Peptides against a protein of PDB entry 5ONS. Designs and how they scored, part 18

Target 1, 181 residues: chain A of PDB entry 5ONS
Amino acid sequence: MFKKFDEKENVSNCIQLKTSVIKGIKNQLIEQFPGIEPWLNQIMPKKDPVKIVRCHEHIEILTVNGELLFFRQREGPFYPTLRLLHKYPFILPHQQVDKGAIKFVLSGANIMCPGLTSPGAKLYPAAVDTIVAIMAEGKQHALCVGVMKMSAEDIEKVNKGIGIENIHYLNDGLWHMKTYK

## One batch from the design tools (peptide; made by RFdiffusion4, then SolubleMPNN)

Design b1_p10_4_s4 (from b1_p10_4, 5 letters changed)
Fold by OpenDDE base, seed 1:
Structure b1_p10_4_s4 (fold): chain B 181 residues (1-181), chain A 10 residues (1-10)
Amino acid sequence: as target 1 above (181 residues)
Amino acid sequence: MIEPVEVYLP
């Protein structure tokens, strides 16, 4: 989603949200990520305005005090930014790729099944379309946010093709967009 | 503390 993304070229505008809209978004976030409910008040304090940065290709980034928190495309589900996920690593279920897959993930490539079933990888139960944090063998922090394109069960059985779609990865255009005010 | 991106790179 952000392989060829640049703040200067791909951001259209930024709007401040009304209180009622913020409430709706918070409810949606809790529905998507139940574990963040106790933390949502410090992630999105009531006293702080919430903004949406509108980007090309129907991408929207949710921000508070310039911090990039979540993003979505075409009014689909919200994804956490890696920067937020690093602060709150529990908000997504995890999958782990092996060492060899790291360079490909960081190039924006989708995660192929063998990279999730090989020694050094860890594959946990997850249904198709689940948003997941991609961890790397021997590393502490997530390097990618992805979407399961096969269930964990099918990844193990078929072990061929795209297991997880790469949505957002370290050093992509969104990562380099540190803040936006 | 977040690991530097370089730690992931070849």
Scores: peptide ipSAE 0.181, ipTM 0.802, DockQ to the pose 0.067
Fold by OpenDDE base, seed 5:
Structure b1_p10_4_s4 (fold): chain B 181 residues (1-181), chain A 10 residues (1-10)
Amino acid sequence: as target 1 above (181 residues)
Amino acid sequence: MIEPVEVYLP
């Protein structure tokens, strides 16, 4: 989603959201990520305006005080930014790739099934379309936000093809954006 | 309660 993303080239505008819209978004976030509810007040304080940075390809980034929190595409589900996920690593369920997969993930490549079933990988139960944090063998913080293209069960059984779609990864265009005020 | 962690690049 952000492999060729550049803030100067791909941002269209930024709008401040109305209170009713913010309330709706907060409810959506709690629905997607129930564990975030106790933390939502410090992530999105009521006194702080919430903004949407509108980007090309129907991408919207939710921001508070310039901090990039979540993004979505085409009114789909919200994804946490890696920067937010690093602060709150429990927001997403995890999957772990082996050391060899790191360089490919950081190039924007999708995660292939063998990289999730190898000895250095850890595959946890997850259904198709689940948004997951991609962890790496020997690393503390997520290097990627992805979407399960196969269930964990099918990844284990089939063990061929794309297991997880790479959506957002370390050092991509969104990562480099850092803040937006 | 889980405390926030710092951002890290591999």
Scores: peptide ipSAE 0.090, ipTM 0.753, DockQ to the pose 0.115
Fold by OpenDDE base, seed 4:
Structure b1_p10_4_s4 (fold): chain B 181 residues (1-181), chain A 10 residues (1-10)
Amino acid sequence: as target 1 above (181 residues)
Amino acid sequence: MIEPVEVYLP
């Protein structure tokens, strides 16, 4: 989603959300990420305005105090930014790729099944279309936010093709967009 | 502390 993203060229505008809209978004976030509920007032304090940075290709980035928190495309599901995920790693279920897959993930490549079933990888139960945090063998923090294109069960059984779609990864265009005021 | 991106690279 952000492989070719550049803040200067791909951001269209920024809008401040009404209170009612913010409430709706918070409810959506809790629905998507139940574990975030106790932390949501810390992440999105009621006293702080919530903004959406509108980008090309129907990408929207949810921000509070300039911090990039979540993003979505075409009003689909929200994804946490890696920066938020690093602070709250429990927001997403995890999957772990092996060491060899790291360089490919960081190039924006989708994650192939063998990278999730090999020694050094860890595959946890997850349904297709689940948004997941991609961990790396031997590393502490997620390097990617992805979407399960196969269930964990099918990844194990089929072990071929795209297991997880790469949505946002370290050092991509969104990562380099540290803050937005 | 968040690991630098370079830590992930071979």
Scores: peptide ipSAE 0.203, ipTM 0.814, DockQ to the pose 0.068
Fold by OpenDDE base, seed 3:
Structure b1_p10_4_s4 (fold): chain B 181 residues (1-181), chain A 10 residues (1-10)
Amino acid sequence: as target 1 above (181 residues)
Amino acid sequence: MIEPVEVYLP
């Protein structure tokens, strides 16, 4: 989603949200990520304005105090930014790729099944279309936010093709967009 | 604390 993203070229505008819209978004976030509810007032304090950075290709980034928190495309599901996920690792279920897959993930490539079933990888139960944090063998923090294109069970059985779609990864255009005020 | 991107690179 952000492989060729550049703030100067791909940001259209920024709007400050009304209170009613913020309330709706918070409810959506709790529905998507139930574990975030106790933390949401810390992540999005009531006293702080919430903004949406509108980008090309119908991408929207939710921000508070300049921090990039969540993003979505075409009013689809919200994804946490890696920067937020690093602060709150429990927002997403995890999958772990082996060491050999790291360089490909960091190039924006989708995660192939063998990178999730090989020694050094860890495959946890997850349904298709689940948004997941991609962990790396021997590393503490997620390097990618992805979407399960197969269930964990099918990844193990088939062990061929795209297991997880790469949505947002370390050092992509969104990562380089550290803040927006 | 965030792991530097370089930690992931070969």
Scores: peptide ipSAE 0.295, ipTM 0.864, DockQ to the pose 0.087

Design b1_p10_5_s1 (from b1_p10_5, 5 letters changed)
Fold by OpenDDE base, seed 3:
Structure b1_p10_5_s1 (fold): chain B 181 residues (1-181), chain A 10 residues (1-10)
Amino acid sequence: as target 1 above (181 residues)
Amino acid sequence: MVPKEFKETE
């Protein structure tokens, strides 16, 4: 989603949200990520304005105090940014790729099934379309936010083709935005 | 700033 993204070229505008809209978004986030509810007041304090950075291709980035928190495309599901995920690793279920897959993930490549079934990888139960944090063998921080294109069961059974779509990865265009005020 | 653990990757 952000492989060729550039803040200067791909951001259209930034709007500050009304209180009622913020409340609606918070409810949506709790629905998507039930475990985030106890932390949401910390992530999005009531006293702080919430903004949406509108980008090309119907991408929206939710920000508080310049911090990029979540993003979505075409009003689809919200994804946490890697920066937020690093602070709150439990927001998403995890999958772990082997060490050899790291360089490919960091280039924006989708995650192939063998990278999830090989020694060093860890494949956890997950349904298709689940948004997941991609971890790597021997590493502590998520390097990618992805979407299961196959269930964990099917990844293990078929073990061929794209297992997880790469949505957001370290050093992509979204990562390089860092902040937006 | 990318986490230090990813500065050196294969």
Scores: peptide ipSAE 0.544, ipTM 0.902, DockQ to the pose 0.047
Fold by OpenDDE base, seed 2:
Structure b1_p10_5_s1 (fold): chain B 181 residues (1-181), chain A 10 residues (1-10)
Amino acid sequence: as target 1 above (181 residues)
Amino acid sequence: MVPKEFKETE
């Protein structure tokens, strides 16, 4: 989603949200990520304005105090940014790729099944379309936010093709935005 | 910046 993204070229505008809209978004976030509910007040404090950075390709980034928190495309599901995920690693279920897959993930490549079934990888039960945090063998921080294109069960059985779509990865265009005030 | 643990990727 952000492989060729550049803040200078791909950001259109920024809008401050009304209170009612913020409440709706919070409810959506809790629905998607039930475990975030106890933390949502510190992630999105009531007193702080919430903004949406509107980008090309129908991408919207939710921000508070300049911090990029979540993003979505075409009114689809919200994804946490890696920066937020690093602070709250439990927001997403995890999958772990092997060490050899790291360089490819960091180039924006989708995660192939062998990278999730090989020694060093850890594949946890997950259904198709589940948004997941991609962890890596021997590493502490998520390097990617992805979407299961196959169930964990099918990844193990078929073990060929794209297992997880790479949506957002370290050093992509979204990561390089860092903040937006 | 990217976490240091990823700056030395093989």
Scores: peptide ipSAE 0.548, ipTM 0.901, DockQ to the pose 0.047
Fold by OpenDDE base, seed 4:
Structure b1_p10_5_s1 (fold): chain B 181 residues (1-181), chain A 10 residues (1-10)
Amino acid sequence: as target 1 above (181 residues)
Amino acid sequence: MVPKEFKETE
């Protein structure tokens, strides 16, 4: 989603959201990520304005105090940014790729099934279309936010093709934004 | 800047 993304070229505008809209978004976030509920007031303090950075290709980034928290495309599901995920690693269920897959993930490549079933990888139960944090063998921080294109069960059984779609990865265009006020 | 643990990654 952000492989060729550039803040200067791809951001259209930034708008501050009304209270009612913010409440709706918070409810959506809790629905998507039930475990975030106890932390949501810390992530999005009621006293702080919430903004949407509108970008090309129907990308929207939810921000509070300049911090990039979540993003979505075409009014689809929200994804946490890696920066938020690093602070709250439990927001997403995890999958772990082997060491050899790291360089490919960091180039924006989708995660192939063998990278999730090989020694060093760890595959956890997850349904198709689940948004997941991609971890890596021997590493502490998530390197990617992805979407399961197959269930974990099918990844193990079929073990070929795209297991997880790469949505956001370290050092992509979104990562480079850092903040936006 | 990415986490230091990824700097040595190919």
Scores: peptide ipSAE 0.549, ipTM 0.903, DockQ to the pose 0.046
Fold by OpenDDE base, seed 5:
Structure b1_p10_5_s1 (fold): chain B 181 residues (1-181), chain A 10 residues (1-10)
Amino acid sequence: as target 1 above (181 residues)
Amino acid sequence: MVPKEFKETE
């Protein structure tokens, strides 16, 4: 989603959200990520304005005090940014790729099934379309936010093709954006 | 910045 993203060229505008819209978004976030509810007042303090950075390709980034928290495309599901995920690593369920997959993930490549079934990888139960944090063998921080293109069960038995779509990864255009005020 | 554990990873 952000492989060729540039803040200077791909941001259209920024709008401050009204209270009612913020309430709706918070409810959506809790529905998607039930475990976030106790932390949402810390992540999105009631006293701080919430903004949407509108970008090309129908991408919207949710920000508070300049911090990039979540993003979505075409009003689909929200994804946490890696910067937020590093602070709250429990927001997403995890999948772990083997060491060999790291360089490919960091180039923006989708995660192929063998990278999730080989020694060093850890594949946890997850349905298709689940948003997941991609971890790596021997590493502590998530390096990617992805979407299951196959269920964990199917990844194991088919073991060919794209298992997880790479949505956001370290050093992509969104990562380089850092903050937006 | 990118976590140090991923610097120069190949």
Scores: peptide ipSAE 0.549, ipTM 0.900, DockQ to the pose 0.047

Design b1_p10_5_s2 (from b1_p10_5, 4 letters changed)
Fold by OpenDDE base, seed 4:
Structure b1_p10_5_s2 (fold): chain B 181 residues (1-181), chain A 10 residues (1-10)
Amino acid sequence: as target 1 above (181 residues)
Amino acid sequence: MVPQEFRETR
């Protein structure tokens, strides 16, 4: 989603959200990520304005005090930014790729099934379309936010093709935005 | 800047 994304070229505008809209978004976030509920007042304090950065290709980034928190495309599900995920690693269920997959993931490549079933990888139960944090063998921080294109069960059985779609990865265009006010 | 552990990845 952000492989060739550039803040200066791909941001259209920024809008400040009304209280009612913010409440709706918070409810959506809790529905998607139940574990985030106790933390939302910390992540999105009531005293702080919430903004949406509108980008090309129908991408929207939710921000508070310039911090990039979540993003979505075409009114689809919200994804946490890696910056937020690093602060709250439990927001997403995890999958782990082997060490050999790291460079590919960091280039924006989708995650192939063998990278999830090989020694060093860890594949946890997850349904298709689940948003997941991609961890790596021997690493502490998530390097990617992805979407299961197959269930964990099918990844194990089929063990070929795209297991997880790479949505957002370290050092992509979204990562380089850092903050936006 | 990306976490140091990934900058060190060969």
Scores: peptide ipSAE 0.617, ipTM 0.924, DockQ to the pose 0.046
Fold by OpenDDE base, seed 5:
Structure b1_p10_5_s2 (fold): chain B 181 residues (1-181), chain A 10 residues (1-10)
Amino acid sequence: as target 1 above (181 residues)
Amino acid sequence: MVPQEFRETR
């Protein structure tokens, strides 16, 4: 989603959200990520304005005080940014790739099934379309936010093709954006 | 900045 993303070229505008819209978004976030509820007031304090940075390709980034928190495309599900996920690692369920997959993930490549079934990988139960944090063997921080293209069960059984779509990864265009005020 | 643990990744 952000392979060729550049803040200067791909950001269109920024809008400040009304209270009612913010409430709706918070409810959506709790629905998607139930574990976030106790933390949501810390992540999105009531006193702070919430903004949407509108980008090309129907990408929207939810921001508070310039911090990039979540993003979505075409009003689909919200994804946490890696920066937020590093602060709150529990927001997403995890999958772990082996060490050999790291360089490919960091180039924006999708995660292939063998990278999730090989020694050093850890595959956890997850349904298709689940948004997941991609962890790596021997590493502490998530390196990617992805979407399950196959269930964990099918990844193990089929063990070929794209298991997880790479949506956002370290050093992509969104990562380099850092903040937006 | 990318976490240090990934800067050393080959």
Scores: peptide ipSAE 0.612, ipTM 0.923, DockQ to the pose 0.047
Fold by OpenDDE base, seed 3:
Structure b1_p10_5_s2 (fold): chain B 181 residues (1-181), chain A 10 residues (1-10)
Amino acid sequence: as target 1 above (181 residues)
Amino acid sequence: MVPQEFRETR
């Protein structure tokens, strides 16, 4: 989603949200990520304005105090940014790729099944279309936010093709945006 | 800044 994203070229505008819209978004976030509910007050304090950075290709980035928190495309599901996920690793279920897959993930490549079934990888139960944090063998921080294109069961059974779609990864265009006030 | 554990070494 952000492989060729540039803040100067791909940001259209930034809007400040009304209270009613913010309430709606918070409810959506709790629905998507039930475990986030106790933390939303510190992630999105009531006293702080909430903004949406509107980008090309129907991408929207939710921000508070310039911090990029979540993003979505075409009013689809919200994804946490890697920066937020590093602070709150529990927001997403995890999958772990082996050491050899790291360089490919960091180039924006989708995660292939063998990278999830090989020694060093850890594949946890997950249904298709689940948004997941991609972890790596021997590493502590998530390097990617992805979407399961196959269930964990099918990844193990078929063990070829795209297991997880790469949506957002370290050093992509969204990562380089850092903050936006 | 990318986490230190992912920084490239040359």
Scores: peptide ipSAE 0.605, ipTM 0.909, DockQ to the pose 0.040
Fold by OpenDDE base, seed 2:
Structure b1_p10_5_s2 (fold): chain B 181 residues (1-181), chain A 10 residues (1-10)
Amino acid sequence: as target 1 above (181 residues)
Amino acid sequence: MVPQEFRETR
């Protein structure tokens, strides 16, 4: 989603949200990420304005105090930014790729099944279309936010093709935005 | 900057 993304070229505008809209978004976030509920007032304090950065290709980024929190495309599901995920690693279920997959993931490549079934990888139960945090062998921080294109069960059985779509990865265009005030 | 653990260090 952000492989060719540049803040200067791909950001259209920024809008401040009304309180009613913020409440709706918070409810959506809780529905999508139930574990975030106890933390949501810390992540999105009531006293702080919430903004949406509107980008090309129907991308919207939710921000508070310049911090990039979540993004979505075409009013689809919200994804946490890696910066938020690093602070709250439990927001997403995890999958772990082996060491060999790291360089490819960091180039924006999709995660192939062998990178999830090989020694050093850890594959956890997950249904297709689940948004997941991609961890790496021997690493502490998530390097990617992805979407299961196959179930964990099918990844193990088929062990060929794209297991997880790479949506957002370290050092992509979204990562480089850092903040937006 | 990306976390140091992902920076190539030789």
Scores: peptide ipSAE 0.611, ipTM 0.911, DockQ to the pose 0.041

Design b1_p10_5_s3 (from b1_p10_5, 6 letters changed)
Fold by OpenDDE base, seed 4:
Structure b1_p10_5_s3 (fold): chain B 181 residues (1-181), chain A 10 residues (1-10)
Amino acid sequence: as target 1 above (181 residues)
Amino acid sequence: MVPKTFKETE
């Protein structure tokens, strides 16, 4: 989603949201990420304005105090940014790729099944279409936010093809955007 | 799980 994303070229505008809209978004976030509920007032304090950075290709980034928190495309599900995920790693269920897959993930490549089933990888139960944090062997912080294109069960059984779609990865255009006020 | 200290890169 952000492989060739550049703030200068791909951001259209920024809109401050009304209270009612913010409430709706918070409810959506809790629905998607139930574990975030106890932390949501810390992540999105009521006293702080919430903004949407509108980008090309129908990408929207939810921000509070300039911090990029979540993003979505075409009114689809919200994804946490890696920066938020690094603070709150429990927001997403995890999957771990082996060492060999790291360089490919960081190039924006989708994650192939063998990178999730090999020694050094860790595959946890997850349904297809689940948004997941991609961890890496030997690393503590997520390097990617992805979407399961196969269930964990099917990844183990089939063990070929795209297991997880790469949505947002470390050092992509969104990562380098860093903040936006 | 509790919030983790943020690191820019790893």
Scores: peptide ipSAE 0.027, ipTM 0.638, DockQ to the pose 0.192
Fold by OpenDDE base, seed 1:
Structure b1_p10_5_s3 (fold): chain B 181 residues (1-181), chain A 10 residues (1-10)
Amino acid sequence: as target 1 above (181 residues)
Amino acid sequence: MVPKTFKETE
């Protein structure tokens, strides 16, 4: 989503949200990520304005105090940014790729099934379309936010093709934004 | 800045 993304070229505008809209978004976030509820007042303090950075290709980035928190495309589900996920790693269920897959993931490549079933990888139960944090063998922080294109069960059985779609990865265009005020 | 653990050399 952000492989060829540049803040100067792909951001259209930024709007400040009204209280009612913020409440709606918070409810959506809790529905998607139930474990975030106790932390939401810390992540999105009531006293702080919430903004949406509107980008090309129908991408929207939710921000508070300049911090990029979540993003979505075409009114789809919200994804946490890697920066938020590093602070709150429990927001998403995890999957782990082997060391050999790291370079490819960090280039924006989708994650093939063998990279999730090989030694060094860890594949946890997850349904298709689940948003997941991609961890790497021997690494502490998530390197990617992805979407299961197969269930974990099917990845193990078929072990061929795209297992997880790469949505957001370290050092992509969104990562390089860092903040936006 | 990308964490040191994600260096290409590792």
Scores: peptide ipSAE 0.028, ipTM 0.641, DockQ to the pose 0.045
Fold by OpenDDE base, seed 5:
Structure b1_p10_5_s3 (fold): chain B 181 residues (1-181), chain A 10 residues (1-10)
Amino acid sequence: as target 1 above (181 residues)
Amino acid sequence: MVPKTFKETE
């Protein structure tokens, strides 16, 4: 999603949201990520305005005090930014790729099934379309936010093709967009 | 309390 993204080239405008819209978004976030509810007040303090950075390709980035928190495309599900995920690693369920897959993930490549079933990888139960944090063998921090294109069960059974779509990865255009005030 | 943050890069 952000492989070719550049703040100067791909941001259209920024809009401050009304209270009612913020409430709706918070409810959506709780629906997607139930575990975030106790933390939402510190992530999105009531006193702080919430803004949407509107980008090309129908991408919207939710920001508070310049921090990039979540993003979505075409009013689909919200994804946490890696920067937020690094602060709150429990927001997403995890999947772990083996060492060999790291360089490909960091190039924006989708995660192939063998990289999730091989020694060094860890595949946890997850349904198709689940948003997941991609961890790496021997590493502590998520290097990618992805979407399950197959269920964990099917990944193990078929073990061929794209298991997880790479949505946002370390050093992509969104990562380099550290803040937006 | 804010959970422990992860490093920017590894």
Scores: peptide ipSAE 0.023, ipTM 0.565, DockQ to the pose 0.162
Fold by OpenDDE base, seed 2:
Structure b1_p10_5_s3 (fold): chain B 181 residues (1-181), chain A 10 residues (1-10)
Amino acid sequence: as target 1 above (181 residues)
Amino acid sequence: MVPKTFKETE
């Protein structure tokens, strides 16, 4: 989603949200990420305005105090930014790729099944379309936010093709935005 | 209280 993304070229505008809209978004976030509910008031304090950075390709980024928290495309689901995920690693279920897959993930490549089934990888039960945090062998922090394109079961059985779609990865265009006030 | 934050990059 952000492989060719550049803040200078791809950001259109920034809008401060009304209270009612914020409440709706918070409810959506809780529905997607139930475990975030106890933390949502510190992530998005009531006293702080919530803004949407509108980007090309119908990408929207939720921000609070300049911090990039979540993003979505069109009317799709919200994804946490890697920066938020690094603070709250539990908000997504995890999958782990092997060492060999790291360089490809960091180039924006989708995660192929062998990178999830090989020694050094860890594949956990997950349904297709689940948003997941991509961990890496020997690394502590998530390298990528992805979407299961196959179930974990099918990844193990088929073990060919794209297992997880790469949505947002370290050092992509969104990562390099860092903050937006 | 916030859970232990991961480092930005590795």
Scores: peptide ipSAE 0.027, ipTM 0.586, DockQ to the pose 0.164

